Peptides against a protein of PDB entry 4N7V. Designs and how they scored, part 29

Target 1, 222 residues: chain A of PDB entry 4N7V
Amino acid sequence: TLRSITSPLVAHRLKPIRQKTKKAVVSILDSEEVCVELVKEYASQEYVKEVLQISSDGNTITIYYPNGGRGFPLADRPPSPTDNISRYSFDNLPEKYWRKYQYASRFVQLVRSKSPKITYFTRYAKCILMENSPGADFEVWFYDGVKIHKTEDFIQVIEKTGKSYTLKSESEVNSLKEEIKMYMDHANEGHRICLALESIISEEERKTRSAPFFPIIIGRKP

## One batch from the design tools (peptide; made by RFdiffusion4, then SolubleMPNN)

Design b1_p11_7_s3 (from b1_p11_7, 4 letters changed)
Fold by OpenDDE base, seed 4:
Structure b1_p11_7_s3 (fold): chain B 222 residues (1-222), chain A 11 residues (1-11)
Amino acid sequence: as target 1 above (222 residues)
Amino acid sequence: VSLPLPEFPED
C-alpha cells in the first residue's frame, strides 16, 4: 500500500513556494495545497503534461492532464484543472501515481524541515524547532557564531572557526571537546523545552479549534 | 530560496 511507503503529506502552515527541476515543478500554493507538474520539453518549449494537486492534509489527490493530455506551456503557476480530471483519496490512489506522490511528500518534508514551528531565544542562542516530522529538525544559532543542527539522523556542528562536522552516534557526541559539549548541552536543553512547549501548545490548539497557534516565537534576542 | 530538491526519477 501507499501507506506502507509514506504517510499523507502535511502542508499546513507552509508558505507558498515554487521550485523547478528538469522534469518537474513542485509548488505549495496559497491554499497550502501541493502541486506536482510533470514537465516535458518539445521544440525548445516546456509543457506541463500532468498535474498532481494534493490537499493540504495529503488525503485528497486531484490528477489532471492539461489540454486533453497535449500539455500546457509551463508558466509561473500550475495550469487550471480543465481536462481529464480524476480525484482520489490517499488510500485509493493508483499505484502508478505513488512515485509522484512520494516526490511531493519529500518536497513537503524538505520545506517543513526549513519552516520554523517554534523559535525560542535563550541567553546564548536562537533555537528553532522546525515543522517536519517525525523527529523535527532543531537548529541552534549561538550568538557567538556556533551553530548546531539536529536531525533525526545526525547532528551537524559548525564551530566559530567555520569548521564543520557531522555526528551520527552517541559515541561521537561523547568524544567532543569539552567546549563543544557545553554548546551541545545548551542545545539539548533548548530542544527539550521546545518539545515540551510544542506539546502544550498543540493541546491547547486542539481544544480551542481556532486558527493555528504556530508558528510561535518565545523570548527576545538579548 | 531554492531547496536541495532532487530530480524527479523516471518511471
Scores: peptide ipSAE 0.140, ipTM 0.847, DockQ to the pose 0.783
Fold by OpenDDE base, seed 5:
Structure b1_p11_7_s3 (fold): chain B 222 residues (1-222), chain A 11 residues (1-11)
Amino acid sequence: as target 1 above (222 residues)
Amino acid sequence: VSLPLPEFPED
């Protein structure tokens, strides 16, 4: 099943973006829908041959072939759907499109990992919890130049000197120099606070049923 | 804005 290789993508709260690669252009629209444009080159011109338009919640996929499958010249936005449009639910998406959906999902997840959900200014650092899930990225930018980037898979440390290293186990974390441990402790506390705030705010958002509360900024740079 | 998005794989 498609679910065995990816979950429905979630593009809510993401800003519009358009990124071109060699074979595809991926976009998040103003509507928060995600478009994958499959690009072919013919006679030194790029054409969009196929478009997957995915709803913001990832559950609906609209597929169309511009210009009756002949392709439409690549432009600054996806071509408008015409006739012969197919609409699928996530669970009914034909297998032939799974790889393309997965690509869209990876793009969205990447964007989410770079999209602030909570920005929290402490006395010593700017802390940012990102939108990706599970295990949202967490970045701490200390005002003195130290940076800590936590992901689900690793912790990256950039010291004042620019020295950078990656930690992938608790043993490595425990072996840090004392001065670095202080930064890590602060980062962990900021992370805890952001997660707590996320939980509280999400619950209030659920109750209110209004416009999204996120992204939020807590405090300001000293 | 450009992100480090990998190329679309071959079909």
Scores: peptide ipSAE 0.139, ipTM 0.848, DockQ to the pose 0.776; fails the geometry check
Fold by OpenDDE base, seed 2:
Structure b1_p11_7_s3 (fold): chain B 222 residues (1-222), chain A 11 residues (1-11)
Amino acid sequence: as target 1 above (222 residues)
Amino acid sequence: VSLPLPEFPED
């Protein structure tokens, strides 16, 4: 099943963006829908031959073939759906479209990993919890130049000198120099706080049915 | 902003 490969993409709260590659253009629209435009080149002109438009919650996929399948010239936005539109739920998406959906999902996940959900200013650093899940990226920008980037898979450290390295195990973390451990400790504390606040705020958001609370900023730069 | 998105392979 598609679900065994990926979960429905989630584009909520993401800002509009359009990313062009050679064979595809992926967009997050103002509506927070996601579009994958499949591009073909004919006579030095790029045409959109197929469009997958995915709802912001990833559960509905609308597929259409612009201009009766002849293609529509690539523009600054996806062509509007007109005729011959197919609509699928996530669980009923034909297998032939799974790869394209995965492509959209990866794009959205990438955008989410770079989209601040919580910005938390401490005395020593700017901490940012990102939108991606599970295991949201967490970045700490220390005012003295040290940077720590935590992902689900690794921790990247950039020291004041610009020296950069990646840690992939607790053993490696434990082997850090003492001075770096101090930065890591602060980063971990900031991370804990952001996760706690995320949990509390998201629960209140769920209950209140108000406009989204995120992204939020806590504190201010010293 | 441009993101490091891999190219989509053709079917």
Scores: peptide ipSAE 0.133, ipTM 0.847, DockQ to the pose 0.791
Fold by OpenDDE base, seed 1:
Structure b1_p11_7_s3 (fold): chain B 222 residues (1-222), chain A 11 residues (1-11)
Amino acid sequence: as target 1 above (222 residues)
Amino acid sequence: VSLPLPEFPED
């Protein structure tokens, strides 16, 4: 099943973006829907031959073929759907489209990993919890130039000198120089706080059932 | 058709 490969993509709260590649253009629309435009080149002109439009919650996929499959010249936005539109639920999506859905999902996940959900300014750093899940990326930009980037898979450290390295185990973290451990401690504290705030704010958001509270900014740069 | 993940500009 498609579900065994990927979960439904989630594009809520993401800003519009359009990314062109050789064979596809992927967009997040103002509506927070995700569009994959499949591009073919004929006579030095690019045409959109197929469009997958995925709902913001990833559960509905609308597929259409511009100009009855003849294609539509690539433009600055997806072509409007016309006739012969197919609509599928996530669990009913034909296997022939799974690869394209996966592509959209990975793109959205990438965008989410770079989209601030919580920005928290401390005395020493700008901390950012991103939108991706599970295990949201967490970045700490120290005002003195040190950067720590935590992901589900690793921790990247960039020192003042520009020296960069990746940590993948607790033993490696414990082997850090004492001066770097201080930065790590601060980063971990900021991370804990952001996660706690995320939980609290999400609960309030659920209760109010109003406009999204995220993204939020806590504090300001000193 | 292979669809490689596009590069995303760093923030």
Scores: peptide ipSAE 0.063, ipTM 0.774, DockQ to the pose 0.105

Design b1_p11_7_s4 (from b1_p11_7, 3 letters changed)
Fold by OpenDDE base, seed 2:
Structure b1_p11_7_s4 (fold): chain B 222 residues (1-222), chain A 11 residues (1-11)
Amino acid sequence: as target 1 above (222 residues)
Amino acid sequence: VKLDLPEFPED
């Protein structure tokens, strides 16, 4: 099943963006829908031959073939769905479209990993918890130039000198220089606080069903 | 801002 490969993409709270590659253009629209435009080049002109438009919650996929399948000239936005339209739920998406959906999902996850959900200013750093899940990226920008980037898979450290390295195990973390451990301790504390706040705020958001609380900023830069 | 998105392979 598609679900065994990927979960429905989630584009809520993401800002509009358009990313062009050679064979595809992916977009997050103002509506928070996600579009994959499949592009072909004919006579030095790029044409959109197929479009997957995915709802913000990832559960509905609309597929259409512009201009009766002849293609529509590539523009600054997806062509309107006018011809050859099919609508699927996530669980009923034909297998022939799974790779395209996965591509959209990877795009959305990438955007989410760079989209601040919580920004927390401490005395020493700007901490940012990102929107991606599970295991949201967490970045710490120390005001003195040190940077720590935590992902589900690794921790990247950039020291004041510009020295950069990646840690992939607890043993490597434990082997850090004492001065770097201080930065790591602060980063971990900031991370803990952001996760705690995310949980609390999300629960309140669920209870009130108000407008989205995120993104939020806690504190201010000194 | 351009993202480090891989190219979509042809079907």
Scores: peptide ipSAE 0.259, ipTM 0.881, DockQ to the pose 0.791
Fold by OpenDDE base, seed 5:
Structure b1_p11_7_s4 (fold): chain B 222 residues (1-222), chain A 11 residues (1-11)
Amino acid sequence: as target 1 above (222 residues)
Amino acid sequence: VKLDLPEFPED
């Protein structure tokens, strides 16, 4: 099943974006829907041959073929659906479209990993918890120039000198120099606080059922 | 904004 290889994508709260690749153009629309435009080149002109338009919650996929499959000239936005329109639920999506959906999902996850959900200013750093899940990216920008980027897979450290390295195990973290451990400790504390706030605010958001509370900013730069 | 998005794979 499609669910065995990916979960429904979630594009809520993401800003509109459009990015061209060689064979596809991916977009998040103002509506927070996600589009994958499959592009072919004919006589030095690019045409959109197929479009997958996915709802913001990932559960509805609309597929259409511009100009009866002849293609529509690539523009600054997806072509409007006019003919050969099919609508599927996530669990009923034909297998031939799974790869394209998975591509859309990867795109959305990438955008989410760069979209602030919580910005938290401490005495020493700007901390940012991102929108991606599970294991949201967490960035710490220390005012003195040190940077720490935590992901589910690794921790990247950029020191004042510009020296950069990646840590992939607790053993490597524990082997850090004392001065770097201080930054790591602060980053971890900021991370803990952001996760706690996320939980509390999400619960209030659930109860209120109004406009989204995120993204939020806590504190301000000293 | 340009993201480090991989290319769509060949069919």
Scores: peptide ipSAE 0.259, ipTM 0.880, DockQ to the pose 0.777
Fold by OpenDDE base, seed 4:
Structure b1_p11_7_s4 (fold): chain B 222 residues (1-222), chain A 11 residues (1-11)
Amino acid sequence: as target 1 above (222 residues)
Amino acid sequence: VKLDLPEFPED
């Protein structure tokens, strides 16, 4: 099943963005819907041959073929759905479209990993918990120039000198210089706080069933 | 802002 290889994408709260690759253009629209435009080149002109438009919650996929499949000239936005429109639920999406959905999902996850959900200013750093899940990215920008970027897979450290390295195991973290460990400790504390606040705020958001509370900013830069 | 998005693979 599609669900076994990916979850429905979630584009809520994401800002509009459009990015072109050689074979596809991906977009988040003002409506928070996600579009994948499949691009073909003919006579030095790029055409959109197929569009997947996915709802913000990832559960509805609208697929259409511009100009009856002849293609529509690539523009600064997806072409309007006019020809050969099909609508699917996530669980009923034909397998032939799974790779394209996965591509959309990867795009959304990438955007989410760079979209602040919680910004928390501490005495020493600007901490940012991102929107991606599971295991949201967490960035700490220390005011003195040190940066720590935590992902589900690794921790990247950029020191004051500009020296950059990646840590992929706890043993590597434990082998850090003491001065770097202090930064890591602060980062971890900020991370803990952001996660706790995320939980609390999300619960209140659920109870009120109102407009999104996120993104939020906590504190002020000293 | 440009994202480090991989190319869509061939079918």
Scores: peptide ipSAE 0.256, ipTM 0.880, DockQ to the pose 0.779
Fold by OpenDDE base, seed 3:
Structure b1_p11_7_s4 (fold): chain B 222 residues (1-222), chain A 11 residues (1-11)
Amino acid sequence: as target 1 above (222 residues)
Amino acid sequence: VKLDLPEFPED
């Protein structure tokens, strides 16, 4: 099943964006829906042959073929659906569309990994927890120039000198020089705080049923 | 801002 290889994408709170690749254009719309436009070149003109429009919660997929499958000239936005529109739930999506859905999901996850959910200013750094999940990216920009970027897979460190390296195991983290460990300790504390606040704020958001609380900024740069 | 998005393989 599709669910066995991916979960429904989540585009809530993401800003509109459009990115063109050679064979596809992906977009997050103002409505927070996600579009995949499949592009074909003919006579030096690019045409959109197929469109997948996915709801913000990922559960509904609308598929259409512009101009009866002949294609519509590529523009600055997806072409409007006309005839031959199919609508599927996530669990009923035909297998032929799974790769395209996965592509949309990867795009959304990438955008989420660069979308601030919580920005937290400490005495020494600007900390940012991103929207992606599980294991949201966490960036720490120290005011002295040091940067730490934590992901689910690795930790990247950029030192004052510009020296950059990636840590992929606890052993490597434990082998850091003491001066770098100080930055890491601060980063970890900021991370803990952001995760705690995320939990608390999310719970309050659930209770109030109001407009989204995120993104949120805590503190100010000194 | 351009993201590091891989190319979609042709079906």
Scores: peptide ipSAE 0.259, ipTM 0.880, DockQ to the pose 0.811

Design b1_p11_8_s2 (from b1_p11_8, 5 letters changed)
Fold by OpenDDE base, seed 5:
Parts: sequence; structure tokens; C-alpha cells
Structure b1_p11_8_s2 (fold): chain B 222 residues (1-222), chain A 11 residues (1-11)
Amino acid sequence: as target 1 above (222 residues)
Amino acid sequence: MSLDLPEFPED
């Protein structure tokens, strides 16, 4: 099943973006829908041959073939759907489209990992919890130049000198120099606070059924 | 925003 390889993508709260690659153009629209345009080159012109348009919650996939399958010249936005449109639910998506959906999902996750959900200014740093899940990326930009980037897979440290290294285990974290541990401690505290705020705010958001509360900014740069 | 998005694999 498609669920065995990916979950429905979630594009809520993401800003519109269009990213061109060699064989595909991926977009988040103003509607927060996600489009994958499959591109072919013919006679030195790029054409969109197939479009997957995925709902913001990932559960509905609309597929169409521009210009009756002949393709439509690549433009600054996806071509309009033709009259030959197929609509599928996530669980009913034909297997031949699974790889394309997975690509869209990867795109969305990448965008989410770079989209602030909570920005928290401390005395020493700008902390940012991102939108991706599970295990949202967390970035700490210390005002003195130190940077810490936490992901589900690793922690990257950039020191004042520009020296950069990646930590992949608790042992490596514990082996840090004392001066770096202080930054890590602050980053961890900021992370804890952001996660706590996320939980509290999400609960209130659920209760109100109003417009999204996120993204939010807590505090201000000193 | 520019993303380091991998190329779509060939079918």
C-alpha cells in the first residue's frame, strides 16, 4: 500500500513556493495544494506532460495530462487542468503514481523543515522550531555567532570560528568541550520551551477551530 | 526560498 511507504503529506501553513528540477517542477500553491509537474524536453522546449495536484492534507490527488497528453509549455505556474481529470483518494491512488506522490511528500517535508512554526527569542539566541514532523528540526542562532541545528538524525554545531561538526550520538554530545556544552544546554532548554508552547498552543487551536495560531513569535531580539 | 531538492528519479 501507499501508506507502507509514506503517510499523507501535510502542506498546511506552508507558503507558496515553486522549485524547478530537471524532470519535475514542484509547487506549493496559494491554496496550500501541492503540485508535481512532470517535465519533458522536446525541441529545446520544456513541456509539462503530467500534473499531480495534491490537497493540502494529502488525502486527495488530482491527476491530469495537459493538452490532451501532448504537453503544455512550462510556465511560472502549473497548467490549468483539462477536461480529462482523474481524482483519487490517498488509499485509492494507483501504484504507478506512488513514486510521484512520494516525491511530493519529500518536497513538502523539506519545505516544512525550513518553515518556522515557533520562533523564540532568548537572551542569547534566536530559537526556531520548524514545521516538519515527527521530530521537528530545531535551530538555534546565538547572537555571538554560534549555531546549533538539531534534527531527528543529528546535531550540527557551528562555532564562532566557523568550525562545523556533526554529532550523531549522546556519547559525542557528552564529549563536547565545556564551552560548547553551555550552548548546547541553552539550545536544549529553548527546545524544551518551544515543544511545551507547541503543545499548549495546539490544544487551544483545537478548541477554538479558528484560523491557525502558527507560526508564532515569542519575545524579541534584544 | 531555494531548496536542495533531489532530482526526480527516472521511471
Scores: peptide ipSAE 0.203, ipTM 0.864, DockQ to the pose 0.738; fails the geometry check
Fold by OpenDDE base, seed 4:
Structure b1_p11_8_s2 (fold): chain B 222 residues (1-222), chain A 11 residues (1-11)
Amino acid sequence: as target 1 above (222 residues)
Amino acid sequence: MSLDLPEFPED
């Protein structure tokens, strides 16, 4: 099933963006819907041959073929659905479209990994918990120039000198210089706090059923 | 926002 290889994408709270690649253009619209435009080149002109428009919650997929499949000239926005429209739920999406949905999902996850959910200013750093899941990215920008970027897979450290390295195991983290460990300790504390706040705020958001509480900013730069 | 999005793979 599609669900076995990916979850429905979640584009809530994401800002509009358009990213062009050679074969596809992916967008988040003002409506927070996600579009994948499949692009073909003919006579030095790019045409959109197929569009997947996915709802912000990922559960509804609208697929259409511009100009009866002849294609529509690539523009600065997806072509409007005018003909040959099919609508599917996530669980009823034909397998032939799964790869395209996965591509949309990867795009959304990438955007989410760069979209602040919680910004927390400490005495020493600007901490940012991102929107992606599971294991949201967490960035710490120390005011002295050190940066720590935590992902589910690794920790990247950029030292004041500009030296950059990636840690992929706890052993490597434990082998850090004492000075760097201090930064890591602070980053971890900020991370813990952001996760705690996320939980509390999300619960209140659920209870109130109001407009989104996120993104939020806690504190201010010293 | 800078994105490092890979190319869409062939089917």
Scores: peptide ipSAE 0.203, ipTM 0.864, DockQ to the pose 0.660; fails the geometry check
Fold by OpenDDE base, seed 2:
Structure b1_p11_8_s2 (fold): chain B 222 residues (1-222), chain A 11 residues (1-11)
Amino acid sequence: as target 1 above (222 residues)
Amino acid sequence: MSLDLPEFPED
């Protein structure tokens, strides 16, 4: 099943963006819907031959073929779905579209990994918890120039000198120099706080059913 | 925002 290889994409709270590649253009719309435009080149002109428009919660996929399948000239936004439209739920999406959906999902996850959910200013650093899940990216920008980037898979460290390295195991973390461990300790504390606040705020958001609370900023830069 | 998005593979 599609669900066994990916979860429904989640584009809530993401800002509109359009990213062009050679064979596809992917977009997040003002409506927070996600579009994959499949592009073909003919006579030095790019045409959109197929569009997947996915709801913000990832559960509804609208597929259409612009201009009766002949294609529509590539523009600054997806062509309107006017003809040759099919609508599917996530669990009923034909297998032939799974790769395209996965591509949209990867795009959204990438955007989410770059989208601040919580910004927390400490005495020493700007901490940012991103929107991606599970295991949201967490960045710490120390005011003295040190940077720590945590993902679910690794930790990247950029030292004051510009020296950078990646840690992929607890043993590597434990082998860090003491001065770097101090930064890591602060980063971990900031991370803990952001996760705790995310949980509390999300629960209140669920209860109130009001406008989204995120993104949120805590504290001020010194 | 600039993204390093891989190319879409061929069908």
Scores: peptide ipSAE 0.200, ipTM 0.864, DockQ to the pose 0.715
Fold by OpenDDE base, seed 3:
Structure b1_p11_8_s2 (fold): chain B 222 residues (1-222), chain A 11 residues (1-11)
Amino acid sequence: as target 1 above (222 residues)
Amino acid sequence: MSLDLPEFPED
């Protein structure tokens, strides 16, 4: 099943964006829907041959073939659907579209990993918890130039000198120089606080049933 | 926002 290889994508709170590749154009619309436009080149002109439009919660997929499958010239937005529209639920999506859905999911996850959910200013750094899940990216920009980027898979450190390295295990973290450990300790504390706030605010958001509380900014730059 | 999105493989 599709569910065995991916979960429904979640595009809520994401800003509109459009990115072109050679074979596809992917977009998040103002409606927070996600579009995958499959592109073919003919006579030095690019045409959209197929469009997948996915709801913001990932559960509904609308598929259409512009201009009766002949294609529509590539523009600055997806072509409008016509009469030949198919609509599927996530669990009923034909297998032939699974790879395209996965591509949309990867795009959304990438955007989410770059989208601030919580910005927290400490005495020493600007901390940012991103929207991606599980294991949201967490960035710490120290005012003295040090940067720490935490992901689910690794921790990247950029020192004042510009020296950059990646840590992929607890052993490597434990082997850090003492001066770097101080930055890591601060980053970890900021991370803990952001996760705690995320939990509390999400619960209040559930109770309030109003406009989204995120993104939020905590504190001010010193 | 610049994203490092990989190319979609041809079907």
Scores: peptide ipSAE 0.196, ipTM 0.862, DockQ to the pose 0.711

Design b1_p11_8_s3 (from b1_p11_8, 5 letters changed)
Fold by OpenDDE base, seed 5:
Structure b1_p11_8_s3 (fold): chain B 222 residues (1-222), chain A 11 residues (1-11)
Amino acid sequence: as target 1 above (222 residues)
Amino acid sequence: MKLDLPEFPED
């Protein structure tokens, strides 16, 4: 099943974006829907041959073929669905579209990993918890130039000198120089606080059922 | 923003 290889994508709270690759254009629309436009070149012109439009919650997929499958000239937005429109639920999506859905999902996850959910200013750094899940990215921009980027898979450190390295195990973290450990400690504290705030705020958001509380900014730069 | 998106694979 599709569910065995990916979960429904979640594009809520993401800002509109459109990015072209060689074979596809991916977009998040103002409606927070996600579009994958499959592009082919013919006679030095790019055409959109197929479009997957996915709801913001990932559960509904609309597929259409512009101009009866002849394609529509690539433009600054997806072509309107006019021909051979099919609508599927996530669990009923034909297997032939699974790879395309996965691509959309990866795109959304990438956008989410770059989308601030909580910005927290400390005495020493700007901390940012991102929207991706599970294991949201967490960035710490120290005012003195040090940067720490935590992901589910690694921790990247950029020192004042510009020296950059990646840590992939706790052993490597424990082997850091004392001065770097201080930054790590602060980053970890900021991370803990952001996660705690996320939990509390999410619970309140659930109770109120109002407009989204996120993204939020806590504090201000000193 | 510009993202480091992978290319869509060929079928």
Scores: peptide ipSAE 0.273, ipTM 0.887, DockQ to the pose 0.736; fails the geometry check
Fold by OpenDDE base, seed 4:
Structure b1_p11_8_s3 (fold): chain B 222 residues (1-222), chain A 11 residues (1-11)
Amino acid sequence: as target 1 above (222 residues)
Amino acid sequence: MKLDLPEFPED
């Protein structure tokens, strides 16, 4: 099933963006819908041959083929759906479109990993919990220039000198210099707080059922 | 925002 490959993408609260690759253009629209435009080149002109337009909650996929499949010249936005429109639910999406949906999902996850959900200013750093899930990225920008970036897979450290390295195990974390461990400890504390606040705020948001509370900023830079 | 987005794979 598609669900075994990926969960429905979630584009809520994401800002509009358009990213071109060789074979596809991906977009988040003002409506928070996600578009994948499949691009073909003909006579030195790029044409959009197929569009997947996915709802912000990932559950509805609209697929259309501009100009009856002849293609529409690539522009600064997806072409409007006019011809050969099909609409599917996530669980009813034909298998032939699964890779394209997965690509859209990866795009959204990447955007989410760069989209602040909670910004928390401490005495020493700007902490940012991102929108991606599970295991949201967490960045700590210390005011003295040190940066720590935590992902589900690794921790990246950038020291004051500009030295950068990646940690992939607890053993490597434990082998850090004491001065770096101090930064890591602060980062971990900020992370814990952001996760706790995310939970509390999300619960209140659920109860209120109003406009989104996120993104949120806690505190201010000293 | 510039994303390090990989190319869409070949079918």
Scores: peptide ipSAE 0.271, ipTM 0.887, DockQ to the pose 0.699
Fold by OpenDDE base, seed 2:
Structure b1_p11_8_s3 (fold): chain B 222 residues (1-222), chain A 11 residues (1-11)
Amino acid sequence: as target 1 above (222 residues)
Amino acid sequence: MKLDLPEFPED
């Protein structure tokens, strides 16, 4: 099943963006819907031959073929659906479209990993918890130039000198120089606080069912 | 914002 490969994409709270590649253009619309435009070149002009439009919660997929399948000239936004339209739920999406959905999902996940959910200013750093899940990216920008980037898979450190390295195990973290451990300790504390705030705010958001509370900024730069 | 998005493979 598609679900065994990927979960429904989640584009809520993401800002509009359009990214062109050679064979596809992916977009997050103002409506927070996600579009994959499949592009072909003919006579030095690019045409959109197929569009997957996915709802913000990833559960509804609308597929259409512009201009009766002849294609529509590539523009600054997806062509409007006019004919040859099919609508599917996530669990009923034909296998022939799974690869395209996965591509949309990867795009959205990448955007989420770069979209601030919580920004927390400490005395020493700007901490940012991102929107991706599970295991949201966490970035710490120390005011003195040190940067720590935590992902589910690794921790990247950029020192004041510009020296950069990646840590992939607890043993490597434990082997850090003492001065770097101080930065790591601060980063870990900021991370803990952001996760705690995320939990508390999400629970309140669930209770009130009001407009989204995120993104949120805690504190200010000194 | 420009993303490091891989190319869509041919079907």
Scores: peptide ipSAE 0.271, ipTM 0.887, DockQ to the pose 0.750; fails the geometry check
Fold by OpenDDE base, seed 3:
Structure b1_p11_8_s3 (fold): chain B 222 residues (1-222), chain A 11 residues (1-11)
Amino acid sequence: as target 1 above (222 residues)
Amino acid sequence: MKLDLPEFPED
């Protein structure tokens, strides 16, 4: 099943964006829907041959073929559906579209990993918890120039000298120099706080039927 | 923003 290889994408709170690749154009619309436009070139003109439009919660997929599959000239936005429209739920999406959905999901996850959910200013650093999940990216920009970027897969460190390296195991983290461990400790504390606040605020969002509380900024740069 | 998005392979 599709669910066994990916979960429904989540595009809530993401800003509109459009990015072209050679064979596809991906977009997040003002409505927070996600579009994958499949592009073919013919006679030096690019045409959109197929469009997947996915709801912001990832559960509804609308698929259409511009001009009955002949294609529509590539523009600055997806072409409007006219005919050959199909609508599927996530669990009923035909297998032939799974790769395209996965591509949309990867795109959304990438955008989410660059989208601030919580910005927290400490005495020493600007901390940013991103929107991606699980294991949201966490960036710490120390005011003295040190940067720590935590992901689910690794920790990247950029020192004052510009020296950069990636840590992929606890052993490597434990082998850090004492001076860099101090930065790591601060980063970890900021991370803990952001995660705690995320939990608390999310609960309030559930209780309060209002506009989204995220993104939020806590404190200000000294 | 320009993201490091891989190319979509041919079907």
Scores: peptide ipSAE 0.269, ipTM 0.886, DockQ to the pose 0.792

